# Designs tried in a protein design run: peptides against a protein of PDB entry 5Z08. Part 93

Target 1, 168 residues: chain A of PDB entry 5Z08
Amino acid sequence: RQKDEWAKKTSSLMKQLDWFIGEHLGAMLAAEELGGPVVGELMEIDPDDLSAGFNAHGKLKKATSQPDLDRRQRRIDDIWGPQDEQGQAHKRKRGADEALAASAEMRDLIEQLMNKLVEAGGDNSATYVEIPRESAAARFLVRSKVAMFHPNDARRLRLVDFGRDLDD
Target 2, 222 residues: chain B of PDB entry 5Z08
Amino acid sequence: GLPRLIDAIEEASKIPAKRRQTPIKPTIEKLTTHLYTHGASPDSLLRLADLLTLRNHLDQASLAAITRNLYPSSTVSDEVVLRFIGALGHGQLKPTLALQALFLRWLVMVYHLLENPGVLGQVYGVLFDLLDTAAIRPQLCHLLALVTRRKHVRPFRIQAILTLSRQTGGDPNLTGLLRVFKNYYPEIIVGDATKGRASAFKHPDPQWRQHLDEIQQRRSEA

## One batch from the design tools (peptide; made by RFdiffusion4, then SolubleMPNN)

Design b2_p14_2_s4 (from b2_p14_2, 8 letters changed)
Fold by OpenDDE base, seed 3:
Structure b2_p14_2_s4 (fold): chain B 168 residues (1-168), chain C 222 residues (1-222), chain A 14 residues (1-14)
Amino acid sequence: as target 1 above (168 residues)
Amino acid sequence: as target 2 above (222 residues)
Amino acid sequence: SAEVLQRLAELEAR
């Protein structure tokens, strides 16, 4: 009974998390990957804002003409194509694709972290997931105090075991 | 006047709240009102810094209220600064981390009124070593952003920020501080940790600044 | 795991 309730609660929470990742967090993570605002500041990032790109300060580029901000943005704009109606649609589509990619990365990372926690059977040393890069997803989990990096290896990430701190 | 209010609060601070004959709240309110209206002289600032930083029986809400109204009417002495710096970090005798964050915020807001801004540069190491303390990190990074000079940007500190930035998932305040470091040494490879948004270190309270300016202006006219 | 998810949910609610 308790295992089934736990499984149901976990399933429900996973569905809610999946929804949150898909609807909100993915876009914010994509923005962070693109040099936008760090997730956790309550900035509703419109997918349209992702298409506008971010300056070196993580602010949405307003269309102001300053050329040097243009070079990094040109790489983003060269990646994101010309400002025509087709270019806006392409930018929106790309923003959506980046949000989807970020969502998928976050989902995969959480799944790996949870699987390792289960597989470790209480051995904290075995709970680490090797991450290929320091993604916005990984950073978000660490900033949120949900995950932590290995003290000596920033490529190793684990879930914070909140349950052990209560039993001591 | 302000000295008498401080006297009363100092005496009350020695006694546990449950053993006080007179409620201190009305006196705190009078103090904060006076501070808001007139500011604190250098002498009063020092006394208030002691009340805020030394362990006493004042409640956290009262200490926070005093700190939020701690408008200097004049300059801020090195001694006052050092009292607040000495109160930072972990320890049973130290103020709460929440109050420490308010102190750091205050130092940011009054930085332009310091008699000797160099005093913060002298204690730079003490401030820097507290960056791991998450509760005070935002204000600490802001203060360090103001204080940092080329002499403070050392390889070990660069590495410490980079390490801590990774460990914190790219705290925007650390990224902001690292950008300040990069202004002195452009060759600093701000790794992937700095691709994130940096804090702009904007003034924490524009209304507080405006009110401070009004208090300071009245002194210049007297 | 449940606490992790709860913490994530709390972050969502912020």
Scores: peptide ipSAE 0.028, ipTM 0.538, DockQ to the pose 0.049
Fold by OpenDDE base, seed 2:
Structure b2_p14_2_s4 (fold): chain B 168 residues (1-168), chain C 222 residues (1-222), chain A 14 residues (1-14)
Amino acid sequence: as target 1 above (168 residues)
Amino acid sequence: as target 2 above (222 residues)
Amino acid sequence: SAEVLQRLAELEAR
């Protein structure tokens, strides 16, 4: 009975989280990946402000055509380049695609983290997921105190086990 | 005047709220109104710093209200600064971390009025060692950004910020502080942990600044 | 896991 209620509650929370990732968090994470504001500092990012791109200081870049920008910065500038009519539609589409990609990355990361936590059966050493990169998603989970990096290896991420602190 | 208000609050601070014969709130309101209108002299600032930093029976809301209205009418002495720095960190005798954050914010806002800005540089290590305290980190990084000089930028501190930045998922305040360090040593390799957004360390309260400037101007005309 | 989800939900509610 309690397990079933817990399973239902967990399922409901997962659905809410999936909704939040898709509707809000994905766009914010995409903004962070694109050099925008860090998720949790700026609560109100207008999707339209995303389109202007962010400088190294997290401020909206004016579209400066400087050619030597790093490939990622070029992608940002290509995503966020000047408001010519044809460029805007491509930018909006790219922004939407990046938000979808960020949402998918966050969902996948959470799923992996949860699966490892279940599989570990209480062994904290076995709860680490290997991450290919320090993504905005990974950083968000750490800032939120939901996940933590391995002390010696930033490629290993695990969920904070809140349940163990209750049994001691 | 302000000294008499402080006297009354000092006496009330020795007594638990439930045992006070008179409510302290009206006296706190008179104090904060006076501070807002006239500011605090150096002597009054020291007394208020003791009330804010030493363990007493004043409620957190009253302490926060005093801190928010703690406009210096003149300069801020080293002694006042050291009272606030001494109140930082963990301990049963120390103010709450929320109040400590307000104190750090205050020090940022009055930094230009310090009699000796170098005093903060002397206690740089104490401030730096508190960076792991998440509740005060934003204001602490801002203060350190103002205080940091070349002599403070040491290899072990660079590594400490880099490590803490990874552990915090790239806290933008730490990234901001590391950028300040990089201004002194451009060769500092900002690892992947610092590729994130940095805090710009903007003035915390422009309205408070404007009002402080008005209080300071009245002193120069007197 | 439930507490992680709850904390994430609390972050969403802010």
Scores: peptide ipSAE 0.027, ipTM 0.495, DockQ to the pose 0.055
Fold by OpenDDE base, seed 5:
Structure b2_p14_2_s4 (fold): chain B 168 residues (1-168), chain C 222 residues (1-222), chain A 14 residues (1-14)
Amino acid sequence: as target 1 above (168 residues)
Amino acid sequence: as target 2 above (222 residues)
Amino acid sequence: SAEVLQRLAELEAR
C-alpha cells in the first residue's frame, strides 16, 4: 500500500514536472541559453521574446543595436536574416525549437540523474551523471539546490540526496 | 535641526522599544524627511553610519528608512565607508543581511561622492571574501565591479569566482564580475560561465540618483 | 527521489 501510494505520488509529480518543463521551464531555459534572463529573475518569457534574442546583459535585443552576440545568439541572428515576414516566421519557429530543445535537455538530465540515484544503491560516488556541458538545465538544478556538481569535476552532476542527511 | 534629531534617535537607540517613554517613529519620520530635503552633512553622515551599523535597539524598518534616505549633501568620508564595510558579514553584532544589502546598494549609489574611492580598493579582499553570502551578493558584485582594478584580479580570485559561479549555477552577478575581470585579463578562460546572462550593473535606483543630484546641486549654489 | 521531486514541485509552485 505505501509503495503504491509512493509510486502514484511519484508518477503524479513526474507528470506535473513534465508539464512544467514543457509549458514554462523550457522557454525560460532556452532564454538563458540565448543569453536572456536566468530562471528566477523573469517568470514569464514569451516564445516571441525568444525570437527577438537577447543582448549580452540578458535584455531583449532592440532592433537597432548589434551588440557582440553570444555564439548561439550569432547563429540565431545569422539564421534569422533580415526582418522580413519570412524572417519573423523563422524567428518564431527557432524560438519554439530552442524551447523544445531546452525542455528535452532538462527531461533527459533529470531522467539520468534519477536513474543514477536509483542504480547507485546508496553509494553517493556512483550517483554522478557525466554532463557534456554546463547547460542552462544543469545550472537551474544547481541553483535550485536539487543537484550539485562534484567538488573536483564540474562535468559530474548528482542529485542532492535529502534522505541521507536524515540518517546521519 | 538634523543634529538634534540624531541626538534624540541616539538616545532612544540605547533603550528597548518597550521601555521608551516616547515613540521614536515620529522622530525617525522627521529625520528621513530632513534627509530627503537637505541631505546629510559629513558629520551627520558619520553619526548616522554609527546608528545604522552598531548594535542598538532601533527596529529594522527604521534603520532601512534611514538608509533609503541617506543622501549625502557633500562627500562621503573614508570613515563613513569603513563603518559600512565593517558592518558586513556574519555575526551577532552585525546588522541583518537585508540591511547589509541596503548598505552595499548605498555605497554603489554614492560611489562617485567618495572622498577617496581607493579606500574600497584597500578593503577589496574583505568584500571579495563575502561573495559566498547569497543575500548580499548582487550588491556586492555591483560594488566590486566599480572597485576592481588590475591589481585585484589575481589567479586565486579568478579561481574562487569560477568555483563559486559553478556552485551557484552561474549567478548573473558573478558572471558580470567575471566579465569585469576579463576586461583586465582577456586571456581568462571563463568557460561556460560567461555564456550565461551577466548583470549589467545598472544604477539600482534612477529616482534616488536624480534626487541626490538635486541635493548636490543645491550645495554647489550655496 | 521523492524529496527531489517534491522540491521540484515546490519550485514549480513558486
Scores: peptide ipSAE 0.025, ipTM 0.476, DockQ to the pose 0.046
Fold by OpenDDE base, seed 4:
Structure b2_p14_2_s4 (fold): chain B 168 residues (1-168), chain C 222 residues (1-222), chain A 14 residues (1-14)
Amino acid sequence: as target 1 above (168 residues)
Amino acid sequence: as target 2 above (222 residues)
Amino acid sequence: SAEVLQRLAELEAR
C-alpha cells in the first residue's frame, strides 16, 4: 500500500515536472544559458526589461552601441524582443529551439540522476552522473537543492538523498 | 517608558509560555509600538539584543516582531553588533536561522549608524565562514558587501567564494559578493559559475529606512 | 524524489 501510494505520488510528480520543464523551465533555462536571469529567483522580470538585455552584471545595459555586446543582447532580444512578424519567426524559432534543447537537457539530466540513484542501491559514491558541462539545468538542480556536485569534481552531479533525513 | 517594557519582557522571557500568569503578547505589542514611535536608545538596544540573541522562552514571532521594529534612536554600539554576530551560525543555543537572517538584515539597514563600522571588519572571518549556511547567505552576502575592504580580499577567500558559487549553482548573492571583490582586484577571474545574475544588494526595506530616518531626525533636533 | 518534486512544484507555484 505505502509503496503503491509512493509510486503514484512519484508518477504524478514526474508528470508535473515534465510539464513544468516543457512549459516554463526550458525557456527559463535557455534564457539563463544565454546570460539571462537565473532560474529559481522570483525576479519579477518585466518582459520590457528582458528586451533591454543583460550586461555582464545581469543588469539592463543602457543601449551603448558596442557591437560585441550586441550578440548577447541580440540573444536576449531574440528570446524576449518585440513581435515584428518576419524577424519574429526566426527569433521565435531560435528561442523555441533553445527552450526545447534546454528542456531536453533537463529531462535527460534528471533521468540520468534518477537512474544512477536507483542503480547505486544506497551507495552514495555510485550515484554521481558525469556531466559534460555546467549547464543551466545542472545549476538549477543544485540551487533547488535537488542535486549536489561532487566536492572535488564539478563534472560529477548526484541527487540529494532526502531519504536519510526521514529516518532521523 | 521603554525600560519598563523591557523589564517586563525580560522577566517573562525567563518563564515558559504555559507557566506565565499573564500573556506576553500585549507587552510585546506595546514594546514594538514604542520602538516604532521613538526607537531604542543605545542602552535599550543592548538589552533588546540580549533578549533577541540569548536563549529564552520568548516565541519566534515575538522575537521577529521586536527585530523588525528595532529602530535605533541614536548610534549602534560595538557591543550590540557583537551580540548579533555572536548569535550567528549553527548551535542549539543560537537563534533560529530565520531570526539570524533578520539580524543580518537589521545590521545592513543600520550599518550607517554603527559607532565603529570597523568592528564588522574585525569579525569578517567569522561572517565569511558562514557563507555555506544557505538560510542566511543572502543577508550575509549583503552585509559582507558593505564590510569588505581590500584587506579582506585574499586569495583563499576568492577561491572559497568560487568553490561555493559552483557548489550552489551560482548563487546570485555570492556572485554579487565576488563583484565587490573584483572592485579591489579587477584581475579576479570570475569563472563560469558567475556568468549568472548577481544580487544588486539593494536596501532590504525602503519604508523601514524612511522611518528610521524620521526617528534619527527627531534626535538631531532635540 | 518526492521532496524534490514538491520543491519543484513549490517553485512552479510561485
Scores: peptide ipSAE 0.026, ipTM 0.531, DockQ to the pose 0.053

Design b2_p14_3_s1 (from b2_p14_3, 6 letters changed)
Fold by OpenDDE base, seed 3:
Structure b2_p14_3_s1 (fold): chain B 168 residues (1-168), chain C 222 residues (1-222), chain A 14 residues (1-14)
Amino acid sequence: as target 1 above (168 residues)
Amino acid sequence: as target 2 above (222 residues)
Amino acid sequence: MRLIIEEILQNLRK
């Protein structure tokens, strides 16, 4: 019974987290990756706004059609690239794709972090996930005080263990 | 010469990588080789600081390579320092935290070449307020350890480090910074936060230091 | 967000 209640509660929380990532956080993270505001500075970003890109002040620009570069190159292009009049539909699709990609990255990162915490069995040295890049997702988790970087290696990220760090 | 290489990179930095007629990598390699051999003059350092800190179309590998080879041939001006400090933190126009960590590491390694070390003391609050940013905290604590003077050790900052140390489970870099604070005020009760391993703030790259010294010696002989 | 993750982590420890 308690295991089943725990499993149900965990499943419910994961669903809520997935919803939050999909509905809100993914778009905000995508905006940050595209040169938009840092997550927490803007309350809500429309996926349609992601396709428009952001100016040097983090304000919406008219969307430019840039080729499928990495999110970082897109961010630069969105800031400095010429405003090409390409159609609203391609813009919306791009914004949605970036939000989905950001959502997937956040989910994957959280999953890896949780898995490493469980696998470590209490060894804090084993709780680190190697991150291939500094992402908006990783930055968000660190700013939220949910995760921390290894003190000597910014490519290694772990969950903050609030329960154990208080007992030590 | 170095100015011409910088000119070429500045022009290329205005253009997206896919729209460049020629790959920039060979020019970056020439730049880094030149920097390694001769270092950068104050004027060149300022231009390179702008390339590193301002948003442009240069890739991260190129920016990191330039930063790793950013040997001053002379002194480092306040203006150059302030470019790097202004690039720190979170924001739309800010470099990556990984690159910011390299900038802080660079400032640590060239600290003795600053025209006015006091400039970092003037921006001490800006640096200190970034301690919450875990990705740059190691290098930031090291820089703060160099910069800290008695005037900077204030009760609110002591409490801030103590609080952050508890929240981070005793980050060795924060413990190291607290020890620096305690050198100015021995009566600071750091409690259990200092029982942990403290960072010794050793030079980040002894080979880089040696090579910098060789470049600097050539200036004294000229 | 933090509260959700903290609650998940607390549940993972049980």
Scores: peptide ipSAE 0.025, ipTM 0.248, DockQ to the pose 0.173; fails the geometry check
Fold by OpenDDE base, seed 5:
Structure b2_p14_3_s1 (fold): chain B 168 residues (1-168), chain C 222 residues (1-222), chain A 14 residues (1-14)
Amino acid sequence: as target 1 above (168 residues)
Amino acid sequence: as target 2 above (222 residues)
Amino acid sequence: MRLIIEEILQNLRK
């Protein structure tokens, strides 16, 4: 009975997490990956301010016409550049595709982190997931104090075990 | 008139109290009486905002008295709002946290008179990052409750409030702000953090509101 | 998210 109630509660929480990733977090992570503000340091950047692009420090660039912006900055400019009807549809689609990709990356990362925690059976050394890159998703989990990097290897990420890390 | 009173206080604010030739208190009392009777024009509000927010030699009681009588006779400009927002937080050049709490309370009470309420939305991150400061949290949560729109309700902010709510043992003001967030996203899992008593964010001073309305009505009749 | 993950983790430990 209690196990079934916990399973139902866990399933409900996972559905809510999945919804949260899909509806909100994916778009924010996509913006961060594109050189937008860091999730958590976002001053309310008006979607219109997001259109002006971000400098290497995540600050809004003044609308300067310089052509040779890096592929990621072009992607921000492509997401927010001039509103020809066809350009808007392609921008909306591209923004949606990036949000979907970021959502998928976050879902996959959380799933891997949870699976490793379960598989480790209590061995904290076995709870690390190898990440191919430091993604916005990985950084978000660390900033949220949900995950932590291995002290000696930034390619290894684990969930913070809120129950066990109190016993050490 | 009000400009001459502000001139006298601005000059006195440059001089330490012990070196002033004349006591400033009578001039502050004349200023507060004038503000209570007539309110402050947009230009006077800007000058008073600078006196309140910039480091000077005015005493805390005088600054608090001016803030408590800071009735706008008209609208409140973005520039005035930004002076008060820029004065928030920790720093040697910033006003005391007690005075910052009065500024936030003032912004709540004059929110409906802002020329552009969206200006507070633009600085939402600055306001939100100050939620850990206990001394200003009640008024800050109230202001954020007024300012919050769907665009502000972000995952990291939800998590930050939830974390801070746990750390504070369920501060009613944070619970109130979480309820505002939940109005935009009903699916936000607030867990046990919302089971506690939440602030209703009632108007901080009904008498001040009534007096403000009287000042505002006199301008519409002139 | 953190609370969800914390709660999920707590449920997985039971």
Scores: peptide ipSAE 0.026, ipTM 0.282, DockQ to the pose 0.217; fails the geometry check
Fold by OpenDDE base, seed 2:
Parts: structure tokens; sequence; C-alpha cells
Structure b2_p14_3_s1 (fold): chain B 168 residues (1-168), chain C 222 residues (1-222), chain A 14 residues (1-14)
């Protein structure tokens, strides 16, 4: 009974997570991968600063007059802007495809992280997933304090063990 | 009239209290009495917003007294709103957090008199980013609860509220704001954060509201 | 998301 309730609850949470990834997070991660705003760091960004784009370190690039940055901001606005205008369909499709790809990457990464945590049986050294790149997905999980990089190897990511970190 | 009282206070605000030839308190009392009786015109509101938001030599008690009696006799312009929003946050040139809380409370109480309520939606990010400031959080959450639309409910903001809620031990104002978010996206999982007591965001001062309504009615009859 | 993941993880540990 408790295992079944737990399984149902876990399944429900996974569905909700999947929904959140698919409906919202994937688009945001895709925007970040495209050089858009960093999810969760952009608390203080003036709309004018959003137009300036972000450097590789997630810092606002100084508004250099370069027209190409305006195109990326428009893509974010096309992804997150009001749904109203027709001509956005092809941009929406590409944005949707990138959002789907980002969603898939996030789902896969979470699955790998969870699987490694279960497989490790409490061995923290065995909980690391090797990531091929520091993706927006990986960065988001770290910023969200859900995951952490290995102290000496940014290619190794693990879930934060909230059960153990409370005892330390 | 009100303009002459504002003139006198503006001039006095430029001078440190110890260097004033005359005490300003009687003039502040006349101003607050006038505001209580007649309210402030749009022009007077702008001037008073500058007195309240710009660094000057007025004491905190006087600034608070003006803010508590800042009844609009008409509408509130975008410019007045933006003065108060610009005064929010940390900085040596900004008003005290206690005064900022009064400004936010005022904005809540006059929200229905804004010429363009959409102006607050345009500065939604600025307001949202101040949620970590505990001293203004109650009034800020209330204002955000009024201003929030579907376009503002974004995953990063949901996550930010959830994170801040955990860090604050489940602040009921954050829980209240998160419930507002959930009204737009029912699928938002709030976990145990929604099981807590949420603020209902009731009107901060029913007597102030009643008196404002009386001032507003007198204008419609004139 | 974090809370969901945390709750999932907490559940997975039970």
Amino acid sequence: as target 1 above (168 residues)
Amino acid sequence: as target 2 above (222 residues)
Amino acid sequence: MRLIIEEILQNLRK
C-alpha cells in the first residue's frame, strides 16, 4: 500500500515534471542555448539589458550596436511574446523544435542523474553522470541547486543528496 | 492652498533641520490636514512623489505622515507610479525600506485609480526582483498579486518564489503570490508550500479606502 | 521543478 501510494505519487510528480519541461522549461533552455537569457539568473535584468544579449559567462554583454543580438532577443520574444501574430509560425516551428530538443536533453539528463543516484546505493562517488557538454539543462539544474558539478571535473554532474546534506 | 504648502515644504526640504529658521512640523500638519480633507490633484501628487522619493532633509516621520495622507483627488499618472517604483530597493539615495513599504501599500490602495494599470505590468520584473527584501515583501507580494497576469507567470519566477519560500520558511505572502500564479497555471506544483497559511491580500486599510471614496465622490459632484 | 525533483528523490529514497 505505501509503496503503491509512493509509486503513484512519484508517477504523478514525474508527469508534472515532464509537463513543466515540455511546456515551459524547454523553451527557456532553448533560448539560453541560443544565447538568450539564463534561466534563474535573470532576476535583475532590465528589458533594455535583455536586448543586449549574454556573454558565455551569463553576464549581460554591453549593448554593442551589433544587429545580430537583436535577432536573438526577437527569438526569445517570439517564444515568450504574445502568441497573436501569424508570421511567427516558421520561427515558432524552429523555436518549437529547439524547445523540444532542449526538453529532450533535460529529460534525459534528469533520468540519467536519477538512475545513477539509485544505482549508487548511497555511494556518493558513484552518483556522477558524465555530461558531454555544459548544457543549459546542466547549468539550470546546478543553479536550481538540484545538481552539482564534481569539484574538480565540470564534466561530472550529480544530484544533490538532500537527505544527506541535511545531516552534514 | 495646497501648492503653497508644497512650495514651503520643498524649500524646507533643501535645508537640514538644524539650520531651518522655522520648524517645518506645523506646515507638514497643514499639508496632511489639507490632503485628508481635499486630496491631491495630479500635479500635486507628482510634486509630493518627488518629495517622498528623492533624497532631501525631511524627517522620516514627516515623510510617513505625508504618505499616509496621500489621497488622490483624481487619477494617478504613470509618472507618479514610476517615481514610487524607482524609489524601491537598496541604495544610499533611496528612501528607507520602511518608507518603501508605505509606498507599496499606497500603490495597492490606489491601484484602481491608476490611469494605466498596465504600467505596473511593464515594471513587473523590477518589482519581482525585490521579493528577497524582507522589509517590503508583504506589500510587494500584495501589489504583485494585483498586477500578475498570465504573461508574468514564467518558470523562472515560479522557481524563484519556490526557492525563496523555502529559504524564508514558507512566508505566507510568497505562498499567497504562488497561489495567484497557480490560478493561471493550475498544474504548478507548490508542494508543501501551498499547505501553509497564505495571505489573502485583503485591503490594507478599510478606513483609508472609505475616506478615499469620499474624496473621489466630491470630485465627481464638482 | 526543484521541489518536484526533491520530492521525487525523497520518494525514491523511501
Scores: peptide ipSAE 0.025, ipTM 0.289, DockQ to the pose 0.219
Fold by OpenDDE base, seed 1:
Structure b2_p14_3_s1 (fold): chain B 168 residues (1-168), chain C 222 residues (1-222), chain A 14 residues (1-14)
Amino acid sequence: as target 1 above (168 residues)
Amino acid sequence: as target 2 above (222 residues)
Amino acid sequence: MRLIIEEILQNLRK
């Protein structure tokens, strides 16, 4: 019973995270990678706004905040886009492709971080993921206080262990 | 006159200090006094730029003294500007980073006398790529703040400044340059790493400015 | 996101 409730809760949270990455974070990270604005500390994405994104059956509701992200992405495109219609279309496509790439990178990074945490069995030294570059995704997780770099190696990233770090 | 002083220094610059028959210091002092009083003509300025930027046997104190007294009596040509820009960065044949910082400071102080300010815009990339060099960064950011136009503000350069700002713990000069970028694109969010104090890029030497203006005015009256 | 990850991590430890 508890394992099943845990599995359901974890699955629900993973769906919420995946949605957030795909619908919101990917575009913002892509903007940062392209030299746009740094994604600040977690916009207090009201957990309620994230939860409002899912119906009682776990289906994605169209987040009401999609218009603001589309507006931000349009602004980035308006700032850096060629002024010609063909250039704007090509730029919009490129921006969408970059957002998808950033979303994939963030998903992969989170998955690796979580897998290493589970595999480490409580050994903090074994929880580090080697990152190929200091990506917008990695920086975002650190700024959000979700991850931390190794003190001596900025290529090594781990999840913050909120259960242990609260007791120290 | 100034040309003869430059001739003597050019010849002395070819010879190691220990092998010179006469001390060069008195000639350097005469040169710097002349420059302070009359400034340098365009031709003299080019010759002095070569002495300052090319590897020779002049000591660092003499080179610094010439640079501090390098008042243009007229305009500054593209050729002179390019000599100083070419002297920037790392390399065995390049001037010391301390001297490069003085050159950048000089370019800031004479920016309004450039025959073609656009020449610095053409070499913008070269200047920008040197931002990681801490020893010249303050003056480099100031020069870039003057030179930056909308065409130079690109996504990759925004990201480069943001990244370097994080790596440097929020260097005020980088924050200042990012604010200049933001003036062209207000939508650039200066992240928390840039919430620090920005440099105002004030004139490096008000007394030098005043003395330059006096030299420039004397030429307009002649 | 932080809260989601924290909650996931808390669940992974159970």
Scores: peptide ipSAE 0.024, ipTM 0.285, DockQ to the pose 0.136; fails the geometry check

